# Peptides against a protein of PDB entry 3NZW: the designs that were tried, part 4

Target 1, 212 residues: chain A of PDB entry 3NZW
Amino acid sequence: TTTLAFRFQGGIIVAVDSRATAGNWVASQTVKKVIEINPFLLGTMAGGAADCQFWETWLGSQCRLHELREKERISVAAASKILSNLVYQYKGAGLSMGTMICGYTRKEGPTIYYVDSDGTRLKGDIFCVGSGQTFAYGVLDSNYKWDLSVEDALYLGKRSILAAAHRDAYSGGSVNLYHVTEDGWIYHGNHDVGELFWKVKEEEGSFNNVIG
Target 2, 222 residues: chain B of PDB entry 3NZW
Amino acid sequence: QFNPYGDNGGTILGIAGEDFAVLAGDTRNITDYSINSRYEPKVFDCGDNIVMSANGFAADGDALVKRFKNSVKWYHFDHNDKKLSINSAARNIQHLLYGKRFFPYYVHTIIAGLDEDGKGAVYSFDPVGSYEREQCRAGGAAASLIMPFLDNQVNFKNQYEPGTNGKVKKPLKYLSVEEVIKLVRDSFTSATERHIQVGDGLEILIVTKDGVRKEFYELKRD

## One batch from the design tools (peptide; aimed at target 1 A20 G23)

Design b1_p9_1_s4 (made by RFdiffusion4, then SolubleMPNN; from b1_p9_1, 4 letters changed)
Fold by OpenDDE base, seed 2:
Structure b1_p9_1_s4 (fold): chain B 212 residues (1-212), chain C 222 residues (1-222), chain A 9 residues (1-9)
Amino acid sequence: as target 1 above (212 residues)
Amino acid sequence: as target 2 above (222 residues)
Amino acid sequence: SDSLREWRL
């Protein structure tokens, strides 16, 4: 898996691959690694598929309950804390989760929290999570700046996942791309890595390790 | 030391069509190199137009199916005989599986039916309850033999329009029930040839708006 | 068996 999220002047970009594996077996190329908790809040998934899917769905329910009880959307800080508290209760049980909770509230603005099954909870501007995270960081860190246009930021997110999909055997399938703004998240499509690779290679003159 | 799990072999396969879905399984049940039964069905009609199979360790599979059938029954009791939708069934099965997260059911689960729009639906589960809706999925002993075939013949992977220099993919389209049955039969006859845990018989459950139909075909018995 | 393995992301 490779997931990433970063803050910039235009909000948050979230980009993820879609491969699931079982050992050397490619279990799926079409897994949804982003949960849409509400129109303003996303969760990303890396690690055990069942652990992530089950508990982030559970998190969605908790966020909805908060909204019903408090008559207000849950904050990104509170949502991420609920998940962090939950996984910490299971510490030592063998859960495997690397998650990012990304969203917007009027109180916080655009916000990203990293939460993993070790009990770590971090607020930050840039995170890459998964077996391909270092490949994504290589591209993302080299090109990131706060003042990116929305177009350039979307491309950078997509391009970083593509680099990871190329080098990480456990990442691939497609890129699912999101832009989070004050008006909520916007889905920017599913981009098949096979097609995207050749397009990017041609347009950039990159990936010259592969003879086209 | 004691191993609580067995392996009863077999293979299952689900394919969703436009307005139908199929779930098929061989009828061989084995332990090690011994055939326990040449006809032990492992694909079940669970009511509400949902068919289910949990392939791997048969004791776990049977337990899971029984629990799900019971869940359907209680759903009717609690909700005035409301039909359980396929997506709700999938969520319920996730909870059944994940409820044993630390002592899992040793099974690969597939369900098939129609979604609330009448479209064919196939859901597959790992042993601990992650699930995904897909157009097709193979599970069990010969899944690695069949799944690539389905990638090619259901989802048309690695197929391109002639004369396009590989630039235009073969377009996706739904398959007819007859086409799907052909693919299922070819999948299982092929798997039977190359895997000792697959064979004897093939049972196919076809789900349409009119209900569940069953078909049976002989497979090699060696 | 690959079918009986936990899916990893």
Scores: peptide ipSAE 0.528, ipTM 0.827, DockQ to the pose 0.937; fails the geometry check
OpenDDE base, seeds 1, 3, 4, 5: peptide ipSAE 0.507, 0.527, 0.525, 0.527; ipTM 0.772, 0.829, 0.824, 0.823; seeds 1, 3, 4, 5 fail the geometry check

Design b1_p9_2 (made by RFdiffusion4; failed a check: the pose's geometry)
Pose (drawn by RFdiffusion4):
Structure b1_p9_2 (pose): chain A 212 residues (1-212), chain B 222 residues (1-222), chain P 9 residues (1-9)
Amino acid sequence: as target 1 above (212 residues)
Amino acid sequence: as target 2 above (222 residues)
Amino acid sequence: SLPKFWSYS
C-alpha cells in the first residue's frame, strides 16, 4: 500500500494505490483505498484491509450523525478525532491502520490529518502512509513546491504513487487521484500502472533502468 | 494446547456474467490427509437469489452461512418482506464477519447474484469483513492455482490484439453462461490435478432473473 | 492452507 496527500496553492491532492495482499499473495489489484466521507471529506486507507474499511465506513456514519445533530458540516479536525479516539480505545487489541483524513471547511481551509492505530494524530501539509511510503516521499519531496499548478500537483501525486508501485512489492495495481477545493473533492480517475508506467517512461524519459 | 481452528480444504469459484452469475465448489471435505466426505455441499442458496460459500474452517463456514440465512429471514420480518439486494447482503456479511474481529470465522467467503440492474455480481470477503465487488474470484485451497487463470481467461489480462505490437489490449467482450461453465469445469479439473485437497465432485449454482439452478460434475477421486 | 487475512500492506 502507498497513499499520500499534500497541501498546496490549489488545495489538496490525494493519491493511493489499489493493491491488496495476503503476504506475498496479490489478493487484489482493484481495491478502493479512498473513502468519500462526504462531498468535502476524504479518508485514505493503509494497513489492515478490514480494519480500515470497517472503521472508516463507520466514521462516515459518525460524521453524518454530527450534521444531523448540529445542522452543520463536521470539521476535519473533529472528524479525524472521532477516528483517533475510537482507535485509541482499542489500543493494544491489534487494530492495524495508517490513515489520512483530508478535507475542506470554510473554518479550517484545506486540512490534512494523519491518524494511525497507535493513536497518533498529526496535522500536516504532506503525508505518505503505507509500506511504500518512503518511495513516494522520495519523488514527492524532491519536486514539491507550494506553488504547483493544480495540473502539476495532480501529476506529482500520480507520479509519486507510480514510483512506489514500481519499487514496493506490496504496492501496485492502479492509481486513484483526487483534488480537494472549497467546493469539495473532485475525482481524477483510476490509472492502471500496467499502462501508466510505459506511458510515463516514454513521455518523461525516466525509469531509465527498466528495459523497454 | 487446544486449537479452535481446523482446515477442511475445498475450493470455490465465482464468475459474473452480464445477466447471470455462478458460484462453484468441489464437494470434497478433508482433514489432514484423509477424506471426510466426497460429497458435502459447500455452496448454498440463501434466498432472495443469493448464493454463498464460506470456505476454510468448515464449522465456521457453516455457522456463518447459517447466520446469514437467518439474517435474510429477519430482513423480511423487519422490512415488510423487502428483497435483500446483493449489495446489501455484502455489507451485512461484513458486519457479521467483523463482529468476530477478535476471534474470526476462519473462512474466505464469496457470494453471487444479480445487482439491482439485473447484472451479474460477485462479492468476496476477507476473514474479518474486508470485501469488494468483482468480475470473478477463486477461493480456498486451489485459489492460488486458479485465480491467475481467471485473470487471463475472464478478464483477458496480458492478452493483446495480435499484430498490434502489444499496443491494443484484447477487448473485454463478455462471457456467456456456456463459456463460463467451461472455464469453471476446466478450472476444477486442473485444480483436481495439482492440489490434493480438490476432487470428488463439482457443484455449480447458476443465478439468473429466473432464480437458482444447479449442475453437478464428477471429479477425480484420488 | 487456511485463508490469510487481507492487508493493504

Design b1_p9_2_s1 (made by RFdiffusion4, then SolubleMPNN; from b1_p9_2, 4 letters changed; failed a check: the pose's geometry)
Amino acid sequence: PLPGFWSLN

Design b1_p9_2_s2 (made by RFdiffusion4, then SolubleMPNN; from b1_p9_2, 4 letters changed; failed a check: the pose's geometry)
Amino acid sequence: GLPLFWSLN

Design b1_p9_2_s3 (made by RFdiffusion4, then SolubleMPNN; from b1_p9_2, 4 letters changed; failed a check: the pose's geometry)
Amino acid sequence: GLPAFWSLN

Design b1_p9_2_s4 (made by RFdiffusion4, then SolubleMPNN; from b1_p9_2, 3 letters changed; failed a check: the pose's geometry)
Amino acid sequence: GLPKFWSLN

Design b1_p9_3 (made by RFdiffusion4; failed a check: the pose's geometry)
Pose (drawn by RFdiffusion4):
Structure b1_p9_3 (pose): chain A 212 residues (1-212), chain B 222 residues (1-222), chain P 9 residues (1-9)
Amino acid sequence: as target 1 above (212 residues)
Amino acid sequence: as target 2 above (222 residues)
Amino acid sequence: SLPKFWSYD
């Protein structure tokens, strides 16, 4: 798994791979590692497939309950805390999840929270989570600027996941892109590495190792 | 020490057509190197046009299928006999499985039917509730032998239009019920040849708007 | 062997 989310001039970019594994067995290449909590909230998934899916779907129900009760959209900070505090209750039981809660509120602006099953909860501009996180950091960190265009930022996030899908035996499948503005998240497609790799290699001239 | 889990072998397979779906499984049940039964059904019609199989530790598979069938019963009791859609059944199974997160049903579960639009649907589950909708899925002992074949023959993976210099992918035309039954049978004859836990018989459940039909085929008994 | 738990890692 490789997931990333980063803040910039144009809001937030979220990118994830879609591989699921059972050890060295590729269980699936078409899993959704991003959950749409609501029109302005996204959650990313890494770790245990069932733990992430189950608890992030549950998080969505908790956020919806907040809106009914408070007659207001839940903040990113509060939403990430609900998950953080839940996971903390289970500390030591073997839950396994590296998560990112990304969203936008008038009150907070573009906001990103890293939350994992150790109970760690961190607000930040850039996060890469999962077995392939370092590969994504390598490309993302060396090309990141706060002033990236929405177009360039979307590409960097996509390119970074691609770098991870190439080098990490446990990442791959396709790339799912998202862009977050004050009007909510915008889905930017599913990009199969099977075609995305060769296209990027030709157009960019990178991946100069692999023979084409 | 006591081990609450065992392995009863078996292999299951699910393929979704445009307006149908199939869930197939060999009828052999095994423990270690012995055969417990050459015919012990492992794929079940659970009502509301849903078929399911929970393969792995059979006691767990039976307990789960029994619990799900009872779930459909109560769904009708509590919701004015409303039909349980396959998507709803999938989420329900997720909660049943995740409910035992800390002592799991040791099974790989697949269900099949039609979605609300009448299209064929296949869902497969992780032991603890991780699930996804798919075009096809192999589960159980020969899953590692069969899933690659299905990626090739069902979803036309790695196949290209001849003479297009590998530039044009083979189109994703869709399989008829006849073409699917062929792939299923071939899959199980192949699995029976290479995996010692697969054989004796093959039972297929076909699901359409008209309900659930069954077909049976003998397999090598060695 | 018994089925393994699916992981995104």

Design b1_p9_3_s1 (made by RFdiffusion4, then SolubleMPNN; from b1_p9_3, 5 letters changed; failed a check: the pose's geometry)
Amino acid sequence: GLPLHWSLN

Design b1_p9_3_s2 (made by RFdiffusion4, then SolubleMPNN; from b1_p9_3, 4 letters changed; failed a check: the pose's geometry)
Amino acid sequence: GLPLEWSLD

Design b1_p9_3_s3 (made by RFdiffusion4, then SolubleMPNN; from b1_p9_3, 4 letters changed; failed a check: the pose's geometry)
Amino acid sequence: GLPLLWSLD

Design b1_p9_3_s4 (made by RFdiffusion4, then SolubleMPNN; from b1_p9_3, 5 letters changed; failed a check: the pose's geometry)
Amino acid sequence: GLPQLWSLN

Design b1_p9_4 (made by RFdiffusion4)
Pose (drawn by RFdiffusion4):
Structure b1_p9_4 (pose): chain A 212 residues (1-212), chain B 222 residues (1-222), chain P 9 residues (1-9)
Amino acid sequence: as target 1 above (212 residues)
Amino acid sequence: as target 2 above (222 residues)
Amino acid sequence: LTWHKLFWH
């Protein structure tokens, strides 16, 4: 698994791979590691497939309950805390999740929270989570500027997940892109590494190792 | 010490067609190197046009299928006999499985039917509720032998248009019920050849808008 | 994502 989310001039970019594993067995190449909590809230998934899916779906129901009660969209900070506090209650029971809660509110602007099953909760501009996180950091950190165009930022996020899908035996499948503005999240497609790799290699001239 | 889990072998397979779906499984049940039964059904019609199989530790698989069938019964009781759609059944199974997160049903579960548009649908589950909708899925002992074959023959993976210099991928035309039954039977004869826990018989449940049909085929008994 | 291992894994 490789997931990343970063803030920049144009909002937030979220990118994830779609591989699921059972050890060295590729269980699936077509899993959805991003959950749309609501029109302005996204959650990313890494770790235990069932723990992430179950608790992030539950988080969505908790956020919806907040909107009915408070007649207002839940903040990114509060939404990430609900998950953070829930996971903390289970500390020591073996839950396994590296998560990112990304969204936009007039009150907070573009906002990113890293939340994991250890109970750690961190607000930040850039996060890469999962077995392939360091591979994504390598490409993302060396090309990141706050002033990236929406187009360039979408590409960097996509390219970073691609770098991880190439080097990490436990990451791959396809790349799912998202862009977050004050009007909510915009889905930017599912890019199969099976074609995305060769295309990027030709057009970019990178991945100069692998023989084509 | 006491081990609450065992392994009863068996292999299951699910393929979704445009307007049908199939869920197949061998009828052999095993413990270690012995055969408990050559015919012990492992794929079930649970009503509302849903078939399911929970493969792995059979006691757990039975308890789960029994609990789900009772769930459909109560769904009707509580919601004015409304039909339980396959998507709804999948989310329901997720909660049943995750409910035992800390003492799991040790099964790999697949269900099949039609979605609300009448299209074929297959869902597979992780032991603790992780699930996804798919075109096909192999589960159980021979899953590692069969899933690669299905990626090739069902989703045409790694296959290209001849003479296109590997540029044009083989189109994803869709399989008929006849072509699917062939892939299923071939899959199980192959699995029976290479995996000692697979054999004796093959039982397929076909699901269409008209309901659930069953077909049975003998397999090698060695 | 990581699935739970079963006997054949």

Design b1_p9_4_s1 (made by RFdiffusion4, then SolubleMPNN; from b1_p9_4, 8 letters changed)
Fold by OpenDDE base, seed 3:
Structure b1_p9_4_s1 (fold): chain B 212 residues (1-212), chain C 222 residues (1-222), chain A 9 residues (1-9)
Amino acid sequence: as target 1 above (212 residues)
Amino acid sequence: as target 2 above (222 residues)
Amino acid sequence: MELTLMPFH
């Protein structure tokens, strides 16, 4: 898996691969590693697919309950804290989760929290999570700036996942791309790695380690 | 040391069409190298036009299917005989599986039916309840033999239009029920040839708007 | 028995 999220002047970019594995077996090439918690909040999945899918769906229910009770959308801080508290209760039980909770509230602005099954909860501007995270960071860190245009930011997210898909055997399939603003998340499509790779290679003159 | 799990072999396969879905399974049940039964059905009509199979350890599979059938019953009680949708069924099955997250059902689960738009739907689950809607899925002993074949023949993976130098993929299209049945039969006959845990019989459940139909075919009994 | 079915990651 490779997931990433970063803040920039235009909000948040979230990009993820879609490969699931069971050991050396490619279980799926089409896994949805972004959970749309609500129209304003996204969760990403790395680690155990069931753990992430189950608990982030549960988180969505908790967020909805918050809205019903408080008559206000939940903050990204509070949503991530709910998840963090939950996984902490299961500490040592063997959950495998590396998640990012991404949203944009008026109070917080664009906000990203990293939450993992070790009980770590971090707020930050840039996270890459999964077996391919280091490959994604290599591209992302080299090209990131706050003042990216939305177009450039979307491309950078997509391109970073592509780099990871290229180098990490456990990442691949396609890139699912999201842009998060105060008005909510916008899905920017599914980009098959096979097609995307050749397009990027041609347009950039990159990936010169591959001949053909 | 006590091992709570067994492996009863077998293979299952789901394929979604445009207005139908199929879920097929062989009828062989084994333990190690011994055939326990040549006809032990593992694909079930669960009501509400949902068919289900949980392949792996048969005791766990049977337990899971029974629990799901019971869930369907209670859903009717609680919701004035409302039909359980396939997507809701998938969510329910996730909860059944994940409820045993720390002592999992040792099964690969597939359900098939029609979505709320009348389109064929196949959902597959890992042992602990992650699930995905797919056009096709193989599970069980010979899944590794069949799944690549399905990728090629259902999803047209690695197929390109002639004369395009590999630049134009074969377009996706739905298969007819007849085509799907052919693929299922070819899959299982081929798997039977190469895997000792697959054989004896093939039962196919076909879900349409008119209900569930069953077909049975003999497989090799060696 | 060695488990052959694995959770997806």
Scores: peptide ipSAE 0.472, ipTM 0.860, DockQ to the pose 0.145
OpenDDE base, seeds 1, 2, 4, 5: peptide ipSAE 0.413, 0.469, 0.470, 0.470; ipTM 0.809, 0.860, 0.854, 0.857

Design b1_p9_4_s2 (made by RFdiffusion4, then SolubleMPNN; from b1_p9_4, 8 letters changed)
Fold by OpenDDE base, seed 5:
Structure b1_p9_4_s2 (fold): chain B 212 residues (1-212), chain C 222 residues (1-222), chain A 9 residues (1-9)
Amino acid sequence: as target 1 above (212 residues)
Amino acid sequence: as target 2 above (222 residues)
Amino acid sequence: LELRLMPSD
């Protein structure tokens, strides 16, 4: 798995691969590793597929209940804290989760929290999470600037996942790409790695370790 | 150390069409190297045009199916006989599975039916309730033998249009019920040849807007 | 039977 999110002048970019595995078996190439919690809030998934899918869906319900009770959208801080508190209660039980909660509120602006099953909760500007995270960081850190255009930021997110898909055996399938703004998240498509790789190689003159 | 799980073998397979879906399973039930039964159905009509199979440890599979059938019953009681949609069924099954997250049902679960638009739908589950809607899925003992075949023949993976120098993929298209049944039969006959836990009989449940139809085919009995 | 994983390490 490779997931990433980063803040920039234009909001948040979220990009993820779509491969799930069971040992050496490729269980799926089409897993949706972004959960759309609400129109303004995204959750990413790494670790156990069921743990992430179940509890982030549950989180969505808690966020909706917050809106009904408080007559206001939940903050990214509060949403991430709910999840963090939940997983901390299960500490030692064997949950496996590495997640990013990404969203935009008027109060907070664009916000990213990392939450994992160890009980860690971190706010930050850039996170890559998964077995391919170091490959993604290699590309992302080399090209990241706060002042990226939306177009360049989207490409950088996509390109970073592609690099990880290339080098990490546990990452691949496709890239799902999101842009989060004050108006909510925008889905920027599913990009099959089998096609994207050759396109990028041709356009950049990159990936010269591969002939063809 | 006590092992609460058994393995009863078998294989199941779901494929969605445009306006239909199929869920198939062999009828062999085994323990170790012994055949317990040559005809023990493991694909079930659960009502509301939903078919279900939970393959692996049969005791867990049967328990899960019974719980789901009961869930359908209570859904009707609580919601004025409203038809349970396939997506709602999938969510319900997730909760049944994840409710035993720390002592899981030892099964691979597949359901098939029609979505609310009348399109064929197949959902697959891992033992603890992760689920995905897919065009096709194999589960059970011979899943690793069948799934790559389905990738190629249902989703046309690694196929290209002739004369395009590999630049144009074979377009995705729905298969007819006849073509799907051919693929299912070929899958199970092939799996039977290479896996001792698969064989004896093949039962196919076909879901259409008109209801559930069953077909049966003999497999090798060796 | 294997759980579906999205490895994080």
Scores: peptide ipSAE 0.394, ipTM 0.838, DockQ to the pose 0.183
OpenDDE base, seeds 1, 2, 3, 4: peptide ipSAE 0.326, 0.377, 0.389, 0.386; ipTM 0.810, 0.840, 0.841, 0.835

Design b1_p9_4_s3 (made by RFdiffusion4, then SolubleMPNN; from b1_p9_4, 9 letters changed)
Fold by OpenDDE base, seed 2:
Structure b1_p9_4_s3 (fold): chain B 212 residues (1-212), chain C 222 residues (1-222), chain A 9 residues (1-9)
Amino acid sequence: as target 1 above (212 residues)
Amino acid sequence: as target 2 above (222 residues)
Amino acid sequence: MELTLMPFD
């Protein structure tokens, strides 16, 4: 898995691959590793598929309950804290989760929290999470600027996942791309790695380790 | 050290069509190298036009299917005989599986039916309840033999239009029920040839708007 | 039986 999220002047970019594995077996190439919690809040998934899918879906229910009770959307801080508190209760039980809670509220603006099954909860501007995270960081850190245009930021997110998909055997399938703004998240499509790779290689003159 | 799990072998396969879905399984039940039964069905009509199979350790599979059938019954009691949708069934099964997260059912689960739009639907589950809707899925002993075949013949993976130098993929299209049945039969006959835990018989459940029908075919009994 | 994983290490 490779997931990433970063803040920039235009909001938040979220990009993830879609491969699931069981050992050496490719279980799926089409896994949805972004959970749309509400129109303004996203959760990303890395680690155990069932753990992430189950508990982030549960988180969605808790966020909805908050909205119903408090008559306002839950903050990204509070949503991430709910998840963090939950996984902390299961510490040592063998949950495997590496998640990012990404969203926008008027109170806190565009916000990203990293939450993992060790109980770590971090607020930050840039996170890559998964077995391919270092490959994604290599591209992302080299090209990241706060002042990126929305177009350039979307491309950078997509391109960083592509780099990880290329080098990490456990990442691949497709890139799912999101842009989060004050008006909510916008889905920017599913990009098959096979097609995307050749397109990027041709346009950039990159990936010269592969002889086309 | 005591191992609470067994392996009863077998293979299951689901394929979704445009307005139908198919769930198939062999009827062989084994332990190690011994055939326990040549006809032990493992694909079940659960009501509400939902068919289900949980393949792997048969005791766990049977328990899971029984619990799901009971869940369907209670759903009717609690919701004035409302039909359980396939997506709701999938969510329910996730909770059944994840409820045993720390002592899992040792099974690969596939369900098939029609979605609320009348389109064919196949959902597959890991042992602890992660699930995905897919056009096709193989599970069980010969899944690794069959799944690549389905990728190629159902999803047309690695197929390109002639004369395009590999630049234009073969377009996705739905298969007819007759085409799907052919693929299922070819899958299981091939799997039977190469895997000792697959054989004896093939039972296919076909879900349409008109209900569930069953077909049976003999497989090699070697 | 192996779990379906989205590798996170």
Scores: peptide ipSAE 0.035, ipTM 0.793, DockQ to the pose 0.197
OpenDDE base, seeds 1, 3, 4, 5: peptide ipSAE 0.027, 0.034, 0.033, 0.033; ipTM 0.721, 0.794, 0.787, 0.788; seed 1 fails the geometry check

Design b1_p9_4_s4 (made by RFdiffusion4, then SolubleMPNN; from b1_p9_4, 7 letters changed)
Fold by OpenDDE base, seed 4:
Structure b1_p9_4_s4 (fold): chain B 212 residues (1-212), chain C 222 residues (1-222), chain A 9 residues (1-9)
Amino acid sequence: as target 1 above (212 residues)
Amino acid sequence: as target 2 above (222 residues)
Amino acid sequence: MFLTPLPWD
């Protein structure tokens, strides 16, 4: 898995691959590793598919309950804290989760929290999570600027996942791309890695380790 | 060290069509190298036009299917005989599986039916409740032999339009029920040849708007 | 040899 999220002047970019594996077996190439919690809040999945899918769906329910009770959308801080508190209760039980909770509230603005099954909860501007995270960071860190245009930011997210898909055997399938703004998240499509790779190679003159 | 799990072998396969879905399984049940039964069905009609199979450790599979059938029953009691939708069934099964997260049902679960729009639907689950809707899925002993075949023949992976120099993919299209049955039969006959845990018989459950139909075919008995 | 289902990652 490779997931990433970063803040920039235009909000948040979230990009993830779609490959699931069981050892050397490719279980699926089409897994949805972004959970749409509400129109303003996203969760990403890395680690155990069931752990992430189950508990982030549960988180969605808790967020909805908050909205009903408090007559206001839950903050990204509070949502991530709920998840963090939950996984901490299971510390040592063997959960495998590397998650990012990404969203927008008027109070917080665009916000990203990293939450993992070790009990770590971090607020930050840039996170890459999964077996391919270092490959994604290599591309993302080398090109990231706060002042990126929305178009450039979307491309950078997509391109970073592509780099990870190329080098990490556990990442691949497709890139699912999201842009989070004050008006909520916008889905920017599913990009097959095979097609995307050749397109990017041609347009950039990159990936010269592969003979076309 | 004591192993609480067994492996009863077998293989299951689901394929969704446009207005139908198919879930098939062999009828062989084994332990190690011993055939326990040549006819032990593992694909079940659970009501509400939902068919289900949980393949792997048969004791766990049977327990899970029984629990789901019971869940369907209680859903009717609690909701004035409302039909359980396939997507709701999938969510329910996730909870059944994940409820045993730390002592899992050692099974690969597939359900098939029609979605709320009348389109064929197949959902697959890992042992602890991760699930995805797909057009096709193989599970069990010979899944690794069959799934690549389904990728090629159902989803037309690695197929291109002739004369396009590989630039145009073969377009996706729904398969007819007859075509799907052919693929299922070819899958299981092929798997039976190369895997000792697959054989004896093939049961195919076909879900349409008119209900569930069953077909049976003989497989090799070696 | 038995092939058992594995959780997906």
Scores: peptide ipSAE 0.262, ipTM 0.797, DockQ to the pose 0.136
OpenDDE base, seeds 1, 2, 3, 5: peptide ipSAE 0.091, 0.041, 0.134, 0.034; ipTM 0.727, 0.803, 0.800, 0.793; seeds 2, 3 fail the geometry check

